# Designs tried in a protein design run: peptides against a protein of PDB entry 1BH9. Part 2

Target 1, 89 residues: chain A of PDB entry 1BH9
Amino acid sequence: FSEEQLNRYEMYRRSAFPKAAIKRLIQSITGTSVSQNVVIAMSGISKVFVGEVVEEALDVCEKWGEMPPLQPKHMREAVRRLKSKGQIP

## One batch from the design tools (peptide; aimed at target 1 T30 I45 P89)

Design b1_p10_1 (made by RFdiffusion4)
Pose (drawn by RFdiffusion4):
Structure b1_p10_1 (pose): chain A 89 residues (1-89), chain P 10 residues (1-10)
Amino acid sequence: as target 1 above (89 residues)
Amino acid sequence: FLDLIHTLVS
């Protein structure tokens, strides 16, 4: 395999949101503070959401006869499709 | 997402 497959996997494996921002974002909405578990769970769910959007946008870029990197028009279009399939909020 | 946050906090 290529250095890139390996490096693409490593990034996938360990990419994660900083807990500090996830927490401040959530607690700045509930007013109350929140738990370690809530922050981790929210991070896990958000990572899957990011995954679905990039995966879907990569498909649009592919079908529009274009190549990566993903452009803004791909992200927004992907969002519209995911909403239609009703798979993202 | 707001509902999800409130569910997780509850």
Fold by OpenDDE base, seed 5:
Structure b1_p10_1 (fold): chain B 89 residues (1-89), chain A 10 residues (1-10)
Amino acid sequence: as target 1 above (89 residues)
Amino acid sequence: FLDLIHTLVS
């Protein structure tokens, strides 16, 4: 990858969801308490999901002949494309 | 939580 791509990857790699916040969110949905492992698993899945959306958004930005930073329109289009591809629900 | 996991994994 380019240096810029590597930098973006590092930023993504270092990012993380706060466990307490994720736990509260899950519990607000399920109505019951959840274990630490569930929080970890959900955090990981969520991070992968965000990564996939951002990756698609970067592709959208490039295909539109635009330059970073990503804008909300890129993210919205990315979600639409991923849904059409069946890559996300 | 299984429903939530199934939704995200499926």
Scores: peptide ipSAE 0.030, ipTM 0.610, DockQ to the pose 0.179
OpenDDE base, seeds 1, 2, 3, 4: peptide ipSAE 0.023, 0.023, 0.021, 0.021; ipTM 0.568, 0.568, 0.503, 0.556

Design b1_p10_1_s1 (made by RFdiffusion4, then SolubleMPNN; from b1_p10_1, 4 letters changed)
Fold by OpenDDE base, seed 5:
Structure b1_p10_1_s1 (fold): chain B 89 residues (1-89), chain A 10 residues (1-10)
Amino acid sequence: as target 1 above (89 residues)
Amino acid sequence: FVDLILELVK
């Protein structure tokens, strides 16, 4: 791994969604209370998903001959590609 | 809850 890749992974690893925010968001959508285990699971899945999108967006940025930081256009294209690959709905 | 994840990163 490059130093840049390591730095990105460290930032990713140290990042976390606030449990209270995740809980509130889930409850706002489901209309019901959720357990702590659901919050933990959803936080984990969300973190993995963000990682996958960012990884794809970095690939998009590179393929377009552009340099970081990532821009909204890279993120939008990443999501389109992931959908096309069937990796996200 | 995929839409949840999309909202979190919006």
Scores: peptide ipSAE 0.027, ipTM 0.579, DockQ to the pose 0.084
OpenDDE base, seeds 1, 2, 3, 4: peptide ipSAE 0.022, 0.022, 0.026, 0.024; ipTM 0.494, 0.509, 0.545, 0.497

Design b1_p10_1_s2 (made by RFdiffusion4, then SolubleMPNN; from b1_p10_1, 3 letters changed)
Fold by OpenDDE base, seed 5:
Structure b1_p10_1_s2 (fold): chain B 89 residues (1-89), chain A 10 residues (1-10)
Amino acid sequence: as target 1 above (89 residues)
Amino acid sequence: FKDLILELVS
């Protein structure tokens, strides 16, 4: 790992979705209460999803010959590429 | 990454 990669990993590792917010969001969609385990699972899946998008966006940024920080255009392109690869729906 | 996944499912 480069120092930059390590720093990104550390930032990602420390990040988390607040359980209360996730719970409220799910309940706003389903219309019913959800268990703690559902909140934990959804939080985890969401974090992995964000991580995959960011990783792809970093690749896009590099391939375009651009430097950090990531811009919205990188994120949009990342999503397009991940969909094209079938890695996200 | 492995540690992260483990913590998420724990």
Scores: peptide ipSAE 0.033, ipTM 0.652, DockQ to the pose 0.055
OpenDDE base, seeds 1, 2, 3, 4: peptide ipSAE 0.031, 0.032, 0.031, 0.031; ipTM 0.589, 0.656, 0.592, 0.621; seed 4 fails the geometry check

Design b1_p10_1_s3 (made by RFdiffusion4, then SolubleMPNN; from b1_p10_1, 4 letters changed)
Fold by OpenDDE base, seed 3:
Structure b1_p10_1_s3 (fold): chain B 89 residues (1-89), chain A 10 residues (1-10)
Amino acid sequence: as target 1 above (89 residues)
Amino acid sequence: FEDLIRELVA
């Protein structure tokens, strides 16, 4: 692993969705209050999802012979590829 | 993230 990859991983590992924000978002969709465990589970799933999309986007960026930072076109292509692979709906 | 998993399992 490069130092840059390690730094990105550390930043990702330390990142987190605010529980209150996730709780409010879920409640806005479901129309009812949700338990703390639901918030934790959804936060975890969301973080994994974001990580997978960003990882795919970084791969796209590299495959296109481009350098970071990621641009919207990389994110769009990443989502397209993940859908094609059946990894996201 | 590991803290979230621990909290979920606890």
Scores: peptide ipSAE 0.051, ipTM 0.734, DockQ to the pose 0.064
OpenDDE base, seeds 1, 2, 4, 5: peptide ipSAE 0.039, 0.035, 0.046, 0.034; ipTM 0.647, 0.615, 0.717, 0.664

Design b1_p10_1_s4 (made by RFdiffusion4, then SolubleMPNN; from b1_p10_1, 3 letters changed)
Fold by OpenDDE base, seed 4:
Structure b1_p10_1_s4 (fold): chain B 89 residues (1-89), chain A 10 residues (1-10)
Amino acid sequence: as target 1 above (89 residues)
Amino acid sequence: FVDLILELVS
């Protein structure tokens, strides 16, 4: 890692979804109460998903000859590319 | 990403 990459990685690593918010969101969809382990698991896969999308979006931004910060168009294109690569449904 | 997963589930 470069120093900048390491800094971004550290910020990403320390970021987290509030458990209460995730719990409420899941329960609003399922209509039933969920366990703490379900909240943890869902938070984990969500964080990994966000990380992969952001990584792809940064690549899109660079390939388009643009500079950060990321814009919605980068995120949308990232999702399209990940779908095309079969990395996300 | 393994470290991230382990940290989140801990």
Scores: peptide ipSAE 0.034, ipTM 0.649, DockQ to the pose 0.058
OpenDDE base, seeds 1, 2, 3, 5: peptide ipSAE 0.021, 0.032, 0.034, 0.023; ipTM 0.500, 0.642, 0.648, 0.519

Design b1_p10_2 (made by RFdiffusion4)
Pose (drawn by RFdiffusion4):
Structure b1_p10_2 (pose): chain A 89 residues (1-89), chain P 10 residues (1-10)
Amino acid sequence: as target 1 above (89 residues)
Amino acid sequence: DLINNFLDDL
């Protein structure tokens, strides 16, 4: 395999949102503070959401006869499709 | 929306 397959996997494996921002974002909505578990769970769910959007946008870029990197028009279009399939909020 | 749905579940 290529250095890139390996490096793409490593990034996938360890990419994660900083807990501090996830927490401040959530607690700045509930007013109350929140738990360690809530922040981790929210991060996991957000990482899957990011995964679905990029995966979907990569498909649009592929079908529009274009190549990566993903452009803004791909992200928004992907969002519209995911909402139609009703798979994202 | 994703955060609000997650908090509603809790």
Fold by OpenDDE base, seed 3:
Structure b1_p10_2 (fold): chain B 89 residues (1-89), chain A 10 residues (1-10)
Amino acid sequence: as target 1 above (89 residues)
Amino acid sequence: DLINNFLDDL
């Protein structure tokens, strides 16, 4: 791995959704209070989802012969590709 | 599919 790739991975590992914000978001959708375990589970899957989208977008950027940082066009194409692969609905 | 694998681990 390149130093740049390692740095991105470290940033990803250290990133996290604020637990309180996720709890409030879920509660706004469900209309009721949710357990801590639900918040943890949803936070985890959300981070994985974001990671997959960003990974795909970085691949798009590279395949297009472009350099970071990611742009909206990379994110849009990433989502399209993930949908095509059946990775997201 | 990382998402599905993650879900299976829950």
Scores: peptide ipSAE 0.048, ipTM 0.678, DockQ to the pose 0.112
OpenDDE base, seeds 1, 2, 4, 5: peptide ipSAE 0.028, 0.027, 0.030, 0.027; ipTM 0.588, 0.606, 0.580, 0.575

Design b1_p10_2_s1 (made by RFdiffusion4, then SolubleMPNN; from b1_p10_2, 5 letters changed)
Fold by OpenDDE base, seed 1:
Structure b1_p10_2_s1 (fold): chain B 89 residues (1-89), chain A 10 residues (1-10)
Amino acid sequence: as target 1 above (89 residues)
Amino acid sequence: ELIKKFLESL
């Protein structure tokens, strides 16, 4: 890793979804109250999802010969590629 | 792949 890559990873690692917001969102979908452990698990997988999309978007940006910061077009293409690879639904 | 595997495990 470059120092820049490590710094980005640290920022990602330290980021977190507000538990209350995640809880409310899940409850709006399931129609039932969810446990703290469910909130933690869903927060975790959501963070993984964001990480995978951003990583793919960085790859797209590089492959297009462009420089950061990421733009919406990179994010859209990343999602398309991840879907085509079967990595996300 | 990770997300797909997770969803399939539910």
Scores: peptide ipSAE 0.037, ipTM 0.621, DockQ to the pose 0.188
OpenDDE base, seeds 2, 3, 4, 5: peptide ipSAE 0.028, 0.030, 0.025, 0.030; ipTM 0.565, 0.569, 0.561, 0.579

Design b1_p10_2_s2 (made by RFdiffusion4, then SolubleMPNN; from b1_p10_2, 6 letters changed)
Fold by OpenDDE base, seed 2:
Structure b1_p10_2_s2 (fold): chain B 89 residues (1-89), chain A 10 residues (1-10)
Amino acid sequence: as target 1 above (89 residues)
Amino acid sequence: SLVEEFLASL
């Protein structure tokens, strides 16, 4: 666990999706109102999902011998790899 | 996406 990794993790940990935006997004998809607890749960799940993709993308970037910042190609490859590993549908 | 699938289950 490097200092750089720790710094990234702290920034990630402090980040959050706006509740109002998440609520609107959920309701636009479900067609019904959702509770505050659902918004909180979905926000957490979404954050974890993004974190997993970014972590994989960082691994891709490193394995390709490249340096941050992440590029779209790293994100696309990350998703592809996560699918192949069965970590995402 | 994973989140979309979860939302669809609600």
Scores: peptide ipSAE 0.037, ipTM 0.636, DockQ to the pose 0.592
OpenDDE base, seeds 1, 3, 4, 5: peptide ipSAE 0.037, 0.030, 0.034, 0.036; ipTM 0.630, 0.576, 0.598, 0.621

Design b1_p10_2_s3 (made by RFdiffusion4, then SolubleMPNN; from b1_p10_2, 4 letters changed)
Fold by OpenDDE base, seed 1:
Structure b1_p10_2_s3 (fold): chain B 89 residues (1-89), chain A 10 residues (1-10)
Amino acid sequence: as target 1 above (89 residues)
Amino acid sequence: DLIEEFLKSL
């Protein structure tokens, strides 16, 4: 990996959803209080999902011969492609 | 693959 790629990956790795917000969201769906471990697990899965979409969007941007930053059109196309591949519902 | 990397982290 290039230094730039490593830096982007590190920024991604360090990013996190606010635990309180995730907890409230899950509890809104389940109707009951959830453990810290459940919040951690769901936060991790959510982060992987976001990362997967962004990675696909970067690929779209490159394939269209365009330069960063990502635009809404890249994100929309990424979601379409991931759905087509069966990677997301 | 991000999912693969996540699974490896468990």
Scores: peptide ipSAE 0.030, ipTM 0.593, DockQ to the pose 0.064
OpenDDE base, seeds 2, 3, 4, 5: peptide ipSAE 0.026, 0.026, 0.028, 0.026; ipTM 0.572, 0.572, 0.582, 0.583

Design b1_p10_2_s4 (made by RFdiffusion4, then SolubleMPNN; from b1_p10_2, 5 letters changed)
Fold by OpenDDE base, seed 5:
Structure b1_p10_2_s4 (fold): chain B 89 residues (1-89), chain A 10 residues (1-10)
Amino acid sequence: as target 1 above (89 residues)
Amino acid sequence: SLIEEFLASL
């Protein structure tokens, strides 16, 4: 791994969604209160999901012969590819 | 989306 890749991974690893915001978002969708464990689980799943999309977007960027930072077109293409692979619904 | 489907299953 390059130093840049390692740095990106460390930033990703140390990042976290604000619990209060996630809780409010979940509750706005479910229409009922959720436990702390649900917030923790959802936060983790969300982080993994975002990570997978970003990873695919970086791959798209590279395959298109382009350089970071990621652009909306990379993110859109990443989602399309992940869907076609059945990796996301 | 995956997130929406998960939330809907709660």
Scores: peptide ipSAE 0.044, ipTM 0.655, DockQ to the pose 0.698
OpenDDE base, seeds 1, 2, 3, 4: peptide ipSAE 0.041, 0.042, 0.039, 0.037; ipTM 0.642, 0.647, 0.639, 0.619

## One batch from the design tools (peptide; aimed at target 1 E4 N7 V54)

Design b1_p11_1 (made by RFdiffusion4)
Pose (drawn by RFdiffusion4):
Structure b1_p11_1 (pose): chain A 89 residues (1-89), chain P 11 residues (1-11)
Amino acid sequence: as target 1 above (89 residues)
Amino acid sequence: DEELREDYLRA
């Protein structure tokens, strides 16, 4: 395998949102503070959401006869499709 | 693959 497959996997494996921002974002909406578990769970769910969007946008870029990197028009278009399939909020 | 990594990080 290529250095890139390996490096693409490592990034996938360890990419994660900083807990500090996830927590401040959530507690700045509940007013109350929140738990370690809530932040981690929210991070796990948000990573899956990011995954679905990039995976879907990569498909649009592929079908529009284009190549990566993903452009803004791909992200928004992907969002519209995911909403139609009703798979993202 | 590098560009895809960047796309994920950007997202």
Fold by OpenDDE base, seed 5:
Structure b1_p11_1 (fold): chain B 89 residues (1-89), chain A 11 residues (1-11)
Amino acid sequence: as target 1 above (89 residues)
Amino acid sequence: DEELREDYLRA
């Protein structure tokens, strides 16, 4: 890994969704209170999902011969590709 | 991230 890749990964690793916000979001959908473990699990899978999209978007950016930062067009193309590969619904 | 996936599966 390059220093740039390691730095990006470190920033990603340190990032997290606020538990309170995730709890509120889930409860807005379910209409009932959710446990702490559910919040933790949903926060984790959400972070993984975002990470996978960003990784794909970085690949798109590189393949298009473009430089950072990522733009909405990279994110949209990433989602399209991941769906095409069956990696996301 | 495998750890985060494990957290999801554990709950």
Scores: peptide ipSAE 0.064, ipTM 0.678, DockQ to the pose 0.047
OpenDDE base, seeds 1, 2, 3, 4: peptide ipSAE 0.045, 0.051, 0.051, 0.038; ipTM 0.658, 0.659, 0.673, 0.632; seed 2 fails the geometry check

Design b1_p11_1_s1 (made by RFdiffusion4, then SolubleMPNN; from b1_p11_1, 4 letters changed)
Fold by OpenDDE base, seed 5:
Structure b1_p11_1_s1 (fold): chain B 89 residues (1-89), chain A 11 residues (1-11)
Amino acid sequence: as target 1 above (89 residues)
Amino acid sequence: DQALIEDWLRA
């Protein structure tokens, strides 16, 4: 990956979903208790997904000649681009 | 990039 990608990663690498919130969310869907390992795995996958969208949105913002913070229009365009690249369904 | 994704999973 490029230095630019690394720099963007460093801005978010310390972020995380609260374990209790993720556990509650999963349990609301499954209807039963889930293990800590499931919470950790789902938190990681979710972070990767959000990270990819945010990275693309930051790229969109830059290419449009705009400055942070990100706006909904950047996020929407990011999702569109990721879909067109086949990176997300 | 695959390397970045792997780092995200570990972080």
Scores: peptide ipSAE 0.084, ipTM 0.667, DockQ to the pose 0.072
OpenDDE base, seeds 1, 2, 3, 4: peptide ipSAE 0.060, 0.063, 0.062, 0.061; ipTM 0.696, 0.643, 0.641, 0.641; seed 2 fails the geometry check

Design b1_p11_1_s2 (made by RFdiffusion4, then SolubleMPNN; from b1_p11_1, 3 letters changed)
Fold by OpenDDE base, seed 3:
Structure b1_p11_1_s2 (fold): chain B 89 residues (1-89), chain A 11 residues (1-11)
Amino acid sequence: as target 1 above (89 residues)
Amino acid sequence: NEELIEDWLRA
């Protein structure tokens, strides 16, 4: 791994969604309260999802011959590619 | 995500 990759990984590893925010978001959808375990599970799934999208977006940016930072067009293309690969619904 | 997974498993 390059120093840049290690730095990104470290930032990703230390990042987390606030539990209260996730709980409120889920409850706004379900219409009722949810357990702590549901919040933890959804937080983990969400973090993995975001990580995969960002990784794909970085690949898109590189393949297009462009330099960071990522732009909305990279994120949109990343999602399209992940869907086409069957990696996300 | 190891910490989040571990927290979920321990609960």
Scores: peptide ipSAE 0.060, ipTM 0.716, DockQ to the pose 0.041
OpenDDE base, seeds 1, 2, 4, 5: peptide ipSAE 0.055, 0.025, 0.038, 0.026; ipTM 0.690, 0.508, 0.613, 0.531

Design b1_p11_1_s3 (made by RFdiffusion4, then SolubleMPNN; from b1_p11_1, 5 letters changed)
Fold by OpenDDE base, seed 3:
Structure b1_p11_1_s3 (fold): chain B 89 residues (1-89), chain A 11 residues (1-11)
Amino acid sequence: as target 1 above (89 residues)
Amino acid sequence: ERELIETWLRA
């Protein structure tokens, strides 16, 4: 763990989706009210997913010999690679 | 994530 990696991890660890926003988003999809536990679970799953995509995107950026910040092209390529690896559907 | 998981498990 470099200092930069540690800082990124700390920022990631402290980040969270607003419960109200997640609740509204789920409800817009399901068409009905959802429980607090569903919101918590979905928030956690979503955070892990975003973290994995960003981690892959950072790897893409490095492999392409480019420097931060991440660009949309890195994120798109990350998703493609994760799908190819079977890590995301 | 651990905090969210723990909260979910305790609820």
Scores: peptide ipSAE 0.072, ipTM 0.742, DockQ to the pose 0.040
OpenDDE base, seeds 1, 2, 4, 5: peptide ipSAE 0.070, 0.053, 0.067, 0.050; ipTM 0.730, 0.707, 0.724, 0.707

Design b1_p11_1_s4 (made by RFdiffusion4, then SolubleMPNN; from b1_p11_1, 4 letters changed)
Fold by OpenDDE base, seed 5:
Structure b1_p11_1_s4 (fold): chain B 89 residues (1-89), chain A 11 residues (1-11)
Amino acid sequence: as target 1 above (89 residues)
Amino acid sequence: EEKLIEDWLRA
């Protein structure tokens, strides 16, 4: 791995959704209070999801012969590709 | 990530 790749991974591993924000978001949808375990699980799934999209977007950026930072066009193309592959709904 | 998974499994 390059230093750049390691740096990106380190930033990713340190990133996290605020529990309070996730809790509020879920409750805004369900209309009822949710447990801490639900918040933890949803936060984890969400982080993995974002990570997969970003990874695909970085691949798109590279395949297009472009350099970071990622742009909206990379993210949109990433989502399209992941849907096409059946990796996301 | 590992800690998050551990927290979920522990609770």
Scores: peptide ipSAE 0.085, ipTM 0.744, DockQ to the pose 0.041
OpenDDE base, seeds 1, 2, 3, 4: peptide ipSAE 0.080, 0.077, 0.070, 0.079; ipTM 0.738, 0.736, 0.732, 0.739

Design b1_p11_2 (made by RFdiffusion4)
Pose (drawn by RFdiffusion4):
Structure b1_p11_2 (pose): chain A 89 residues (1-89), chain P 11 residues (1-11)
Amino acid sequence: as target 1 above (89 residues)
Amino acid sequence: TSVEQLEEFLE
């Protein structure tokens, strides 16, 4: 395997949102504070959402005959398709 | 590279 497959995997394996921002974002909407578990669970769910958007946009970039890096037009277009498939809120 | 592009995206 390539150094890149390995490095792409490592980033996938450990990429994660900072808990401090997830928490401040959530508690600044409930007013009440929130638990350690809620922050982690929200981070896990958001990582999956990010995963679906990038995976879907990579498909659009592929089908439009283009190459990465993903451009803004790919992200927005992917969002529209995911909403149609009704798979993202 | 694809690794640099992914790193920049994640940042």
Fold by OpenDDE base, seed 5:
Structure b1_p11_2 (fold): chain B 89 residues (1-89), chain A 11 residues (1-11)
Amino acid sequence: as target 1 above (89 residues)
Amino acid sequence: TSVEQLEEFLE
């Protein structure tokens, strides 16, 4: 891996969703309180999901012959492609 | 996929 890739991975690894916000969001959907483990699990899945979208966006950026940072157009195209591939509903 | 896992959990 390049040094830039390693740096991006470190930023990703250090990032996290606020537990309180995730808990409230889940409860607003389920209508009932959720355990800490559920919050942790959902936070993890959400983080991986964001990572997958960003990875697709980086691929889009590269294929378009453009350089970082990612722009909204890359993210929009990434989501479109993931939907086309059936990875996002 | 992660999205599928999330949907499965919330259903």
Scores: peptide ipSAE 0.055, ipTM 0.687, DockQ to the pose 0.033
OpenDDE base, seeds 1, 2, 3, 4: peptide ipSAE 0.048, 0.041, 0.027, 0.040; ipTM 0.690, 0.663, 0.567, 0.658

Design b1_p11_2_s1 (made by RFdiffusion4, then SolubleMPNN; from b1_p11_2, 7 letters changed)
Fold by OpenDDE base, seed 1:
Structure b1_p11_2_s1 (fold): chain B 89 residues (1-89), chain A 11 residues (1-11)
Amino acid sequence: as target 1 above (89 residues)
Amino acid sequence: SEVEELLKLLA
């Protein structure tokens, strides 16, 4: 676990979706207002989801013998693999 | 998946 990897992880850990934006998005789908706890929970799940995709994409990049930064092709392949493994819908 | 199960709980 290199210092660079740790720094990236810390940046990821500290990142967050704007609560107001998430609230509006959820409400646009549900048609009703949602509680703060729902916004927090959904934000957390969304962050984990993004993390899983990025982690898989990094693995794809490495397996293809390529170097960062990630490219769209890595992200697309990551999603395909995660779906195949049943890790995402 | 874990994400899917969490989503079900929130629904």
Scores: peptide ipSAE 0.029, ipTM 0.594, DockQ to the pose 0.031
OpenDDE base, seeds 2, 3, 4, 5: peptide ipSAE 0.027, 0.027, 0.026, 0.028; ipTM 0.589, 0.584, 0.582, 0.600

Design b1_p11_2_s2 (made by RFdiffusion4, then SolubleMPNN; from b1_p11_2, 4 letters changed)
Fold by OpenDDE base, seed 1:
Structure b1_p11_2_s2 (fold): chain B 89 residues (1-89), chain A 11 residues (1-11)
Amino acid sequence: as target 1 above (89 residues)
Amino acid sequence: SEVEQLKELLE
């Protein structure tokens, strides 16, 4: 990793969705209360999902010979590629 | 890792 890559990884690793917000979101969909473990699991899965999209977007940016920060076009292309690979629905 | 922790939680 370059210093920039390491910094991005550290920021990603330290980032987290607020548990209360995730709990409220899930409950707004299910209509019932959910356990702490469900919130933790959903938060983790969501973080991994976002990480995969951002990683793909960074790859797109690099392959296009462009430099950060990521732009909407990189994110859109990343999603298209991940769908094509069957990695996301 | 966080991913491994998540896997353990889901077991």
Scores: peptide ipSAE 0.025, ipTM 0.591, DockQ to the pose 0.035
OpenDDE base, seeds 2, 3, 4, 5: peptide ipSAE 0.024, 0.023, 0.023, 0.021; ipTM 0.500, 0.597, 0.566, 0.544

Design b1_p11_2_s3 (made by RFdiffusion4, then SolubleMPNN; from b1_p11_2, 4 letters changed)
Fold by OpenDDE base, seed 3:
Structure b1_p11_2_s3 (fold): chain B 89 residues (1-89), chain A 11 residues (1-11)
Amino acid sequence: as target 1 above (89 residues)
Amino acid sequence: SEVEQLEELLK
C-alpha cells in the first residue's frame, strides 16, 4: 500500500456509525426494539458496504482522470459498476 | 471497529 492508501484505510477504520443512531434507524424500520448483536451486525455490514462503494468511487474518479474530492457522479457510477460485477444487489 | 466487532460476533 502507498502512504495515501494507508492513511485512507486508517481513517476508514477510525470512522464509526453512532450505535444509538443505527439502533434508532433499525427500530424505525422494524417497528420494535433490536438487540445489541443486531446493531453490531448491521453496523459492520454497513461499514463494509460503504467502504466498498467509496473504494470503487475512488477508482472511477482516477480512471476518469479526475481529482478528489469525490462527486455524486463518481458515487453513481461506482454503484453501477458494483452491480454489474455482482458485488452488490 | 465495526468490522472487528462483526468478526468477533461471527467467531
Scores: peptide ipSAE 0.302, ipTM 0.857, DockQ to the pose 0.038
OpenDDE base, seeds 1, 2, 4, 5: peptide ipSAE 0.297, 0.288, 0.293, 0.288; ipTM 0.855, 0.852, 0.854, 0.852

Design b1_p11_2_s4 (made by RFdiffusion4, then SolubleMPNN; from b1_p11_2, 6 letters changed)
Fold by OpenDDE base, seed 3:
Structure b1_p11_2_s4 (fold): chain B 89 residues (1-89), chain A 11 residues (1-11)
Amino acid sequence: as target 1 above (89 residues)
Amino acid sequence: SEVEELKKLLE
């Protein structure tokens, strides 16, 4: 890894969705209370999902010969590519 | 982290 990649990875590792917010969001959809394990599972899945999208978006940005910060067009293209690869639904 | 906690649940 480059220093830049390492820094991004460290920031990613330290980032997290607030459990209370995730719990509220799930409950707003399910209409009932959810367990701690459900919150943990959904938080983890969400973090992995966001990480994969951002990684793909950074790759798109680089391949287009552009510089950060990421723009909506990079995110949209990333999602399209991930769907094409079958990596996301 | 939440990811590590998830991994523990899946073990």
Scores: peptide ipSAE 0.029, ipTM 0.654, DockQ to the pose 0.036
OpenDDE base, seeds 1, 2, 4, 5: peptide ipSAE 0.027, 0.024, 0.024, 0.022; ipTM 0.644, 0.585, 0.534, 0.547

